# Designs tried in a protein design run: peptides against a protein of PDB entry 4AID. Part 225

Target 1, 242 residues: chain A of PDB entry 4AID
Amino acid sequence: FDIKRKTIEWGGKTLVLETGRIARQADGAVLATMGETVVLATAVFAKSQKPGQDFFPLTVNYQEKTFAAGKIPGGFFKREGRPSEKETLVSRLIDRPIRPLFVKGFKNEVQVVVTVLQHDLENDPDILGMVAASAALCLSGAPFMGPIGAARVGWVDGAYVLNPTLDEMKESKMDLVVAGTADAVMMVESEIQELSEEIVLGGVNFAHQQMQAVIDAIIDLAEHAAKEPFAFEPEDTDAIKA

## One batch from the design tools (peptide; made by RFdiffusion4, then SolubleMPNN)

Design b2_p30_8_s1 (from b2_p30_8, 9 letters changed)
Fold by OpenDDE base, seed 5:
Structure b2_p30_8_s1 (fold): chain B 242 residues (1-242), chain A 30 residues (1-30)
Amino acid sequence: as target 1 above (242 residues)
Amino acid sequence: SALEKVQKKVEEERAEYLEKHKNAKPPVFR
């Protein structure tokens, strides 16, 4: 197996992005680890558009299927059953920042699947899933204007905390999830307890600054492991208006 | 709310970014 791995220190934790070991039949596949939380993201896209396709058919599925040691299946994970509320919410958190970053006019079917393989009960797999999905798309060759980074920001004892643990979140006055490119914030979702606009905006900026290391890590992984880009030219919408 | 105001600013930034890149080609890594 040609395994490529990028490791960074991120918010006082080790983030590992790995490709080439599992799900090799996908267009992109990334195993992401933070602490003992492990997720697999796969990206698959159709090489042609369906006749009469009028919208971009992106499907994002996040699944919290904890596998016991030695039962991690190789391959592409399909969704089984109804999602939990959490799985539905996290699927949307992943979808929202990536959907607008596909090249205009691209209407080939895209499927992103994020599967939680292990959970350490400290590091929430949602942020890790967002990062892994971004990385898998960048590796796939799909016409995607990524990578995105993601971060959770807490507000504990009058300070920002990057990717607070589940225990730190109990004391946090903010649960702020941010996703963005190197240049722009693409999504903000938050639950806030009596915080000012200044603190929240500062949290978004803090998240966007902190996710740059993740974006750089995805780029480095992609430089070593990405497939040949799928040949697709954006629709010239300025020419259609003329 | 504080969140709604921040979300509005983010939506504006996102819209500007997407307009700027509407005809851009995806990054080539390799």
Scores: peptide ipSAE 0.559, ipTM 0.940, DockQ to the pose 0.824
Fold by OpenDDE base, seed 3:
Structure b2_p30_8_s1 (fold): chain B 242 residues (1-242), chain A 30 residues (1-30)
Amino acid sequence: as target 1 above (242 residues)
Amino acid sequence: SALEKVQKKVEEERAEYLEKHKNAKPPVFR
């Protein structure tokens, strides 16, 4: 197997992005590891548009495998076929920042699947899933204006914490998830307990700064492992106004 | 709320970014 791997230190943890071993039939596939949490992201896109397709058919599916669920608090045997509330929420969390970054007019079917393979009970798979999905799309050759990075920010003892553990989050006054490109924040989702605008804005800026290392890691991986870009030109919106 | 004000600022910056890049080509890595 031609395995490509990028490893960085990120928030005091080792982040590993790997491709070439698993899901080689996908357009892009990334195995991402942080601590002992492991996710597999796959990206698949159709090479043609369906007749009469009028919207962009992006599907994002985050799922936790039953063998990983034995470590997940409250992870009972999920019946095949219905996502849990968590899986639905995380699927939306991944979808929100990536959907607007596809080239305008691209209406080929795109499927992103993020599968939790292992959970360490410290590192939440959601952030890792966002990073892995971004990397898989960049490797796929799909007309995607990525990469995106992602980070969670806590507020513990009057300081920002990058990707707090599940135990640190119990003491956190903020659960701030941020996703963005190198240049812009694309999504903020947060639960906040009575914090000032200054602290929250500082958290967004902290997240965006800290995710640059992840964005750079995805770019480095893509330079070594990306497929040829799918030939697609954006729709010229200015030509319709003439 | 503090969050709503921050979300508004982020949405404004996001809209400006998307408008600026609406006709941009995806990055080529290889």
Scores: peptide ipSAE 0.552, ipTM 0.939, DockQ to the pose 0.800
Fold by OpenDDE base, seed 4:
Structure b2_p30_8_s1 (fold): chain B 242 residues (1-242), chain A 30 residues (1-30)
Amino acid sequence: as target 1 above (242 residues)
Amino acid sequence: SALEKVQKKVEEERAEYLEKHKNAKPPVFR
């Protein structure tokens, strides 16, 4: 097995991105670890467009498997088959920043699957899942304008906290999830108590600064492990207006 | 709300970024 690994220190924790051991049949596959939380992201894309395909068929599925459910906060015995509210929400959190970054005119099926393999009850797998999905797409060869980074920001004792633990979040006045490219913020979601626009905007900027190390780590992994880019030319949209 | 104002600003910046890069080629890592 040709295993490639990138390790960084991020918010006082070790982030590990690994490829080459698991899910080798996918176009891209990344095992991401932070603390004892572990997620597997896979990216698969069709090599042709379906006849009559009129929209970009991206599907994102975040899954907390039943074997991990015994350690998931609020994880009652999930009935097999329907995503939980959390799984639906996190699937959307991953989808929103990546969807607009595919090359215009690309209408091949893309499936991103993020599976929580282990949960430590401290590090939420959602942020880790966003990072892993970004990395898997960059490795896949799909025409994707990534990577994206992601970060959670708390507001504890009048300071920003990067990726607060579940216990630190109880004292936080902000749960701010940010995703973006190196150059731009692509998504903001938050549950906020009474905070000023200045504090919230500062949190977005803080998140975007802190995710640069993750973006760089994905790039470094991709330089060593990415597949050949899928040959796709964007539709020249300027030529149709002549 | 404070969040809605920030989200609006982020969406404007996102739209500008996407328009600027609409004809860009995806990164080549290898």
Scores: peptide ipSAE 0.557, ipTM 0.940, DockQ to the pose 0.843
Fold by OpenDDE base, seed 1:
Structure b2_p30_8_s1 (fold): chain B 242 residues (1-242), chain A 30 residues (1-30)
Amino acid sequence: as target 1 above (242 residues)
Amino acid sequence: SALEKVQKKVEEERAEYLEKHKNAKPPVFR
């Protein structure tokens, strides 16, 4: 097995991105670890467009497997066959920042699957899932303008906290999830308790700054493990206005 | 709200970024 691994210190935790051990049949596959939380992201894309396809068919599925549910509070009641509310929400959190970063005119089917393999009850797998999905897409050769980074920001005792633990989040006045490229913020989602615009904007900027190390780690992994880019040229949308 | 104002700014910056890169080729890592 040709296993490639990138390890960084991120918010006082070790982030590990690994490829080459699991899901080798996917176009891209990344095992991401933070603390003892572990996710597998896979990216698969069709090499041709379906006849009559008029929209970009991206599907993002975040899933917590039943074997991980023994460590996830409330995991025992997941009915087989329908995503939980959390799984639906996290699937959207992953979808929102990546969807617009595919090249214009690309209408081949893309499937991103993020599977929680382990949960440590401290590190939420959603941010890790966003990072892993970004990395898997960059490894896949799909025409994707990534990587994206992601971060959660808390507001505890008048300070920003990067990727706060579930216990730190109980004291947090903010649950701010940010995703972006190196150059731009692509998504913000938040639950906020009576905070100023200045604090929220500062949280977005803090997240965007802190995710640069993750973006760099994905690039480093991709330089060592990415597949050859799928040959696709963006549609020139300005030529249609003439 | 404070969040809605920040989200609006982010959406504007995102739109500008996407317009600037609309004809860009994906990064090549290898």
Scores: peptide ipSAE 0.558, ipTM 0.940, DockQ to the pose 0.780

Design b2_p30_8_s2 (from b2_p30_8, 8 letters changed)
Fold by OpenDDE base, seed 4:
Structure b2_p30_8_s2 (fold): chain B 242 residues (1-242), chain A 30 residues (1-30)
Amino acid sequence: as target 1 above (242 residues)
Amino acid sequence: SALEKVKEKVEREREEYLEKHRDARPPVYR
């Protein structure tokens, strides 16, 4: 196996991004680990556009496998077939920041699948899934203006906390999820208990600063493991209307 | 709300970023 790995310390935890061992049939595949939480992200894209395709067909599917779901807090044995509320929400969290970053006019089918393989009950796989999905897209060769980073920010005892544990989140007055590129915040989602605009904005800025290390780690992994960029030139359809 | 105001600010900055990069090429890593 030609395994490429990037390891960083991030918020006092070890983040590992690995490619080359698993899901080698995908255009991009990343195994991401933080603590003992493990996710697999795969990116697959069609090499041609379907005839008559009028929209960008991006599908993001975050899933917790039944063997992992039995360990996830509040994870009842998933009956086969319908995504849980959590899976639906996290799929949207991953979709929102990446969707606008594809090159205009690219209408080939793109499928991102994030699978939770292991959960340590401390590190939430949602943030890890966002990071892994970003990395998988950057490795794939798809015309993607990534990477994105992601971070969760808590507010505990009057301070920002990067990626609080599930136990620390019980004491947090904020659950702030931020995703962005190196230069811009692309998504904010939050549950907040009566905090000022200043504190919330400070949390967004804190998240964006802290995710730079993750963005850099994805770039470093991509420099060693990315596929050749897919040769995509948008048809100059605007020239036909002139 | 405080969150809504922050979201509005973020959305504006996001739109400006996307407009600025509309014709940009994807990064090449290798």
Scores: peptide ipSAE 0.581, ipTM 0.945, DockQ to the pose 0.779
Fold by OpenDDE base, seed 3:
Structure b2_p30_8_s2 (fold): chain B 242 residues (1-242), chain A 30 residues (1-30)
Amino acid sequence: as target 1 above (242 residues)
Amino acid sequence: SALEKVKEKVEREREEYLEKHRDARPPVYR
């Protein structure tokens, strides 16, 4: 198997992005590891548009499987067939920053699936899932204006903390999730206590700076493993009005 | 709120970015 791997140090943890071992039937597939948390992201896209398709049919599914449930808080109580509140929320966190980055007029079905394979009880798989989904899309050949990076920022003892552990988050006055391209922030979600605008804005900037290493890692992986770009030409809608 | 003001700034910058890249081509890696 031709396995491609990129490894970086990120926030004092080892981030590994790997492709070529698992899910080879997908257009893109990335196994991402941070600490001992492991996720598999797959991207699949249709090679044609469905007749009568009028909107962009992107589906994002984040799931924490029962085989990982022994290390996932509350994992044993998951009912088969319905996403948990957490799975629904994280699916939206992944969807929001990637949806606007597809080429305008692309209406082929796209499915992104992120599966948590292992949880270390320190590193939340949500940020890792965002990174893995971005990487899988970049590898797929889909007309995607990525990569995106992602980061969580805490505010602990008057300092920013990159990707705080679940225990550090208990002491954090901020839970700030940021996603963006190299050049722009694409999404901010936060639960904050009473913090100043300066601290919150500083957190967004800190996240965007820290995710550059992840973006660069995805690019490096894609340079070695990406499929040929899917031949898509947007309809020149301006030419039809002339 | 502080968060709302930050979100408004981010949304404006996001819209400007998306407008500038509306006709851009996806990156080619190889």
Scores: peptide ipSAE 0.570, ipTM 0.943, DockQ to the pose 0.795
Fold by OpenDDE base, seed 1:
Structure b2_p30_8_s2 (fold): chain B 242 residues (1-242), chain A 30 residues (1-30)
Amino acid sequence: as target 1 above (242 residues)
Amino acid sequence: SALEKVKEKVEREREEYLEKHRDARPPVYR
């Protein structure tokens, strides 16, 4: 197995990004670990466009399989077949920042699947899933203008907290999820309790700053493990305007 | 709201970024 791994310290936790062991049939596959939370992200893209395809067919599917829930006290047996509200929400959180980063005119089918393999009940797999999905896309060779990073920011005792635990979140006045590239914020989603614009904006900036280490880690992994880029040239739309 | 104003700012900056990079090529890692 040609296993590549990147490990960083991130928010006082060890983040591990691994490729080459699992899901080799995917264009990109990343096993991401933070604490004892483990997710597998896979990216698969079609090598041709379907005839008559007029939109970019990106599908993102985040799944928390019951095997990961085996230690969750009161873990609702997710009925087979319908995504939970959480799974639907997290699928959107992953979709929103990545969708606009595909090269314009690319209309090949892309499927991103994030599977929670293990949950430690401390580290939420959503942020980890966003990071893993980004990494899987960067490894895939798809024409993706990534990587993206992601972070959750809490506001606890008058300070920003990077990726608060589920217990720390109970004391947080902010649940701020941010995703972005190295240069730009691509998505903000938040629930806040009576915080100023300054604090919220500061939280976005804090998240964007803190995700740079993750972006760099994805780049480092990709430099060692990425597939050859898919040969896709966007139609020169400027040549049609001349 | 405070959050709405931040979201509006982020969306504007996102749009500017995406327009600036509209014709950019994907990164090549190897």
Scores: peptide ipSAE 0.578, ipTM 0.944, DockQ to the pose 0.863
Fold by OpenDDE base, seed 5:
Structure b2_p30_8_s2 (fold): chain B 242 residues (1-242), chain A 30 residues (1-30)
Amino acid sequence: as target 1 above (242 residues)
Amino acid sequence: SALEKVKEKVEREREEYLEKHRDARPPVYR
């Protein structure tokens, strides 16, 4: 197995990004680990556009396996077949920042699947899933203007906390999820309790600064393991208007 | 709300970023 691995310290935790062991049939596949939480992200894209395709057909599916769900607080036996509210929410969290970063005119089908393989009950797999999905896309050769990083920010005892544990989040006045490129914030989602604009904006900036290490780690992994870029030339839309 | 104002700012900066990179090529890693 030609396994490539990048390891960084991030928010006092070890983040591991690994490729080459699992899901080799995908265009990109990344196993990401933080603490004892483990996710697998896969990216697959069609090599041609469907005739008459009018929109960019990106599908993002985040899923938590039932055996992991038995440890998740409130994880009742998922009936086979419908995503939970959490799975639907996290799928959107992953989709929102990546969708606009595909090259204009690329309308080939893209499927991103994030599967929670293990959950430690401390590190939420959503942030890890966002990071893994970004890495898988960068490895795939898809025309993606990534990587994105992601971070969760808490506000505990008047300080920002990077990727708070589930227990630390109980005391947090903020649940702020941020995703972005090296240069720009692409998504903010938050639940806040009576915080100022200054504190919230400071949280976004803190997240964006802290995710740079993750972005750099994805780039380093991609430099060693990425596929050749898919040869995509956007149709000259200016030529159709003539 | 405080969050809404932050979201509006982020969205504007996001749009500016996307427009600036509209004709950019994807990064080549290898």
Scores: peptide ipSAE 0.577, ipTM 0.944, DockQ to the pose 0.778

Design b2_p30_8_s3 (from b2_p30_8, 9 letters changed)
Fold by OpenDDE base, seed 4:
Formats: C-alpha cells, sequence, structure tokens
Structure b2_p30_8_s3 (fold): chain B 242 residues (1-242), chain A 30 residues (1-30)
C-alpha cells in the first residue's frame, strides 16, 4: 500500500493525517488522529450529473458509530439508523464551509462521510472531522476550492486556547468553532458567555491564524497523494442565450 | 449581540471572497 502521512504539532498536540491504508475505494480517504481520537473521512463524487439535476447534491454525514459509543461522552446506546443531535450538528458544521467552495455549476453528487473510530475523551472529533473531510476532498480530485482548516477556540483565564480539551472547556467562557480557507473565514459557530465583540473577533482571528498550519499540512499531503483533478468545465451559460 | 456582529462581519467577508473567486479554478496539487 502506498501510505502517505503528514504529522504536525498543533496546539501542543500531534495531528496526523494519513491516506492509502483504509477506504481505498473512495475518491478520497483520510484517517486523522489527534491524541487518541481517530476519525475516517471519505469523499466520493459521481463522475456525471444526473439528468435534470438542478441543485448541487452535497451530502455530509458525520457518524459516531456504536462501537465507539461506549467511549463517547453522553453516548447512550444510540439506536442504529437515526443521527443524534450531535451528529446532525457536526454534519452541518462540516457542510457549511465546504458547500460554497465547489466550482459553480458542478452538480455531480458528492458524499462526505466522517466516521469516529476512536474517542479519547479529551479531543472532540468534530474539529478533527472537519480537517479530515477537507483533506479527503482535496485528495479526491473533486472540483473543490479547498483546503479548509478548522479550529476550536476557548477563552480561559483571559486567554485564547486552541482546541481546548473537554475538561478545559468546562472553564471556558467561549466555545468558538471557526472554519476557513487560507485567505478567508467561511464559518463561525459559537456559544459565548458575556464576551465583548473584540474578544470574539480576536478569537476568530486567532482560529484563522492557527488553522494555517493545518491547511499547509493538507496541501503537503495532497501534493503527495491527490488524484488527478476531475476534468470539469462549467457549461457556458452564455451560449444558450444566443 | 457581540456574536451576531462578528457573524455579520464574517459573512460579509465570506461573500466578498466567494464573489472574487467565483470564476477561479480549483487548486492543482500535482
Amino acid sequence: as target 1 above (242 residues)
Amino acid sequence: SALEKVKKKVEEEREKYLEEHKDAKPPVFK
């Protein structure tokens, strides 16, 4: 197997992005690890548009499977089949920043699946899932204007904290999730307790700065492991009006 | 709220970025 791996230090933790060992049938597949939290992201896209397709059919599915459920905080026996509230929320967190980054006019079906394989009870798999999904899309050859990075920012004792642990988050006055490209913030979601606009904006900027290392790591992985770009030319809408 | 103001600024910058890149080509990594 041609296994490619990128390892970086990120927020005092080791982030590992790996491809080539698992889910090789996908267009892109990335195993991402931070601490002992492990996620698998897969990206699959159709090579043709369905007849009559009028919208971009992107589906994002974040899953915390039952085999990991015994280690997931609040993970009661998830009944097979229906996403939990958390799974639904994280699926949206991944969807929001990536959806607008597909080439205009691309209406082939795209499926992104993020599966939590292991949870260490310290590192939340949501941020890791966002990073892994971005990497999987960049590897896939889909017409995607990525990568995106992602970060969680806490506010603890008057300072920003990158990717606080679940225990550090209990003391945090902010749960700020940011995703973006190298150049722009694409999504902000937050729960905030009585913080100023300045502190919140500073948190967004801090997140965007800190995610650059992740973006660079995805680019480096893609340079070594990406598939050939899918040949997509948007239909010249100007030719139909003549 | 403070968060709503920040979200608004982020959305404005996001919209600007997307408009500036609407005709851009995807990155080629190889």
Scores: peptide ipSAE 0.590, ipTM 0.947, DockQ to the pose 0.776
Fold by OpenDDE base, seed 3:
Structure b2_p30_8_s3 (fold): chain B 242 residues (1-242), chain A 30 residues (1-30)
Amino acid sequence: as target 1 above (242 residues)
Amino acid sequence: SALEKVKKKVEEEREKYLEEHKDAKPPVFK
């Protein structure tokens, strides 16, 4: 197997991005690890547009596999079926920052699937899933203006905390999820407890600064493992109005 | 709220970024 791997230290944890071992049938596939949380992101896109397709058909599916009954509190076998509320929310968190970054006029079907393969009960797989999805898209050759990075920011004891653990989040006055490109913040989602504008804005800036290392890691991985870009030229819609 | 003000600023910057990059080509890594 031609395995490519990038490893960085990020927020006091080891982030690993790996490709080439799993899901080789996908256009892009990334195994991402932080601590002992592991996710697989796959990106697949159609090489042609469906006749009559009038919107961009992007589907993002985040799935938490029911791991062995002992590690997930309330470990009912999630029946194969309807996504949980969490899975639906995280799918939207991944979708929101990536959707606007596809080249205008690209209307080929794109499917991003993020599967949680392991959960350490400390590192939430949502941020890792966002990072992995970004990396998988960059590897795929799809006309995507990525990478994006992502980070969670907490506010604990009067300080910002990068990617707080689930236990640290209990003491946090802020749950701030930020995603963006190298140059711009593309999404902010947060739950906050009566914090000042200065603290919240500082949290966004902190997240955007801290995600640069992840963006650089995705670029480094893509330089070694990306497929050739899909040849796509947007139709000049302005020429049809003349 | 503080959050609403920050979200508004972020959205304005996002819209500006997307408009500035509307005709940009995807990055080529190889």
Scores: peptide ipSAE 0.579, ipTM 0.945, DockQ to the pose 0.780
Fold by OpenDDE base, seed 1:
Structure b2_p30_8_s3 (fold): chain B 242 residues (1-242), chain A 30 residues (1-30)
Amino acid sequence: as target 1 above (242 residues)
Amino acid sequence: SALEKVKKKVEEEREKYLEEHKDAKPPVFK
């Protein structure tokens, strides 16, 4: 196996991005670990457009497998076959920042699947899933303007906390999820208890600063493990209207 | 709300970034 691994210290935790061991049949596949939380992200894209395809067919699926559910509070009642509210929400959190970063005019089918393999009950797999999905896309050769980074920011005792644990989040006045490129914030989602615009904006800036190390780690992994870029040239649709 | 104002600023910056990069090529890592 040609296993490539990048390890960084991030918010006082070890983040590991690994490729080459699992899901080698995907265009990109990344096993990401933070603490004892483990996710597998896979990216697969069609090498041609379907006839009559008029929109970009991106599908993002975040899922928590039942074997991980023994460590997930409330996981016992996941009815087989429908995503939970959490799985639907996290799928959307991953989709939102990546969708606009595909090259304009690319309408080949893209499927991103993030699977929670292990949960440590401290580190939420959503942020890790966002990072892993970004890395898997960068490895895939798809025409993607990534990487993106992601971070969660808490507000605990009058300070920002990067990727608060589930226990620290109980004391947090903010649950701020941010995703972005090196240069721009692409998504903000938050639940906030009566905080000022200044504190919230400061949280976004803090997240964007802290995710740079993750972006750099994805780039380093991709330099060692990325597939050749898929040759795609967008058709000049403006030339057909003349 | 404070959050809505921040989201609006982020969206404006996001749209600017996407417009500036609309004809950009994906990064090449290798």
Scores: peptide ipSAE 0.585, ipTM 0.946, DockQ to the pose 0.771
Fold by OpenDDE base, seed 5:
Structure b2_p30_8_s3 (fold): chain B 242 residues (1-242), chain A 30 residues (1-30)
Amino acid sequence: as target 1 above (242 residues)
Amino acid sequence: SALEKVKKKVEEEREKYLEEHKDAKPPVFK
């Protein structure tokens, strides 16, 4: 097994990104761990476009299926049943920042699956899932303008808190989820309790600053483990309009 | 709301970023 691992300290917690142990049949696969929360992200993309494909067929599926010890799927896992409301929301949180970062004209099918393997009841797997999905895409060779980072920001006792625990979130006046590239914020989602524009904007900036360490960690992992880039040349659509 | 104003600013910056990178090549890690 050629296992590659990157470990960083992030918001006072250890973040581990690992590839090469499981889901080797995927184009990219990453195990991400923070505390005792563990997620598996897989990225798979078609090597050809379907005839007549007119839109970019990206599917993101986040699944909170807690596996008991010994039930870790070694392969691509599809959940049976309807997603919960939470799973649907988190799938959208992952989708929103990554969708616009695919190369224009790429219309091959892309499937991102994030599976929660373990939950410590302190670290929410949603942020970890966003990070893992980004890493899996960067490893895959898909024409993706990543990585993205992600962070949750709380507002507790007049200060920003990076990735607050579920207990700290009870005291937080803000639940701010941010995702972005090194250079730009790509998504903001928030629930706020009577906070000023300045505090919210400061939270976005704080998140974007704090996610740089994650972006760098994904790049480092990709430098060691990424597949060769998929040879994609967009059809010169400007030539067809002449 | 405060959030709506922030979301609007973020979207404007996002659109600018995407336009500036519309012809960019994906990163090569290796």
Scores: peptide ipSAE 0.588, ipTM 0.945, DockQ to the pose 0.788

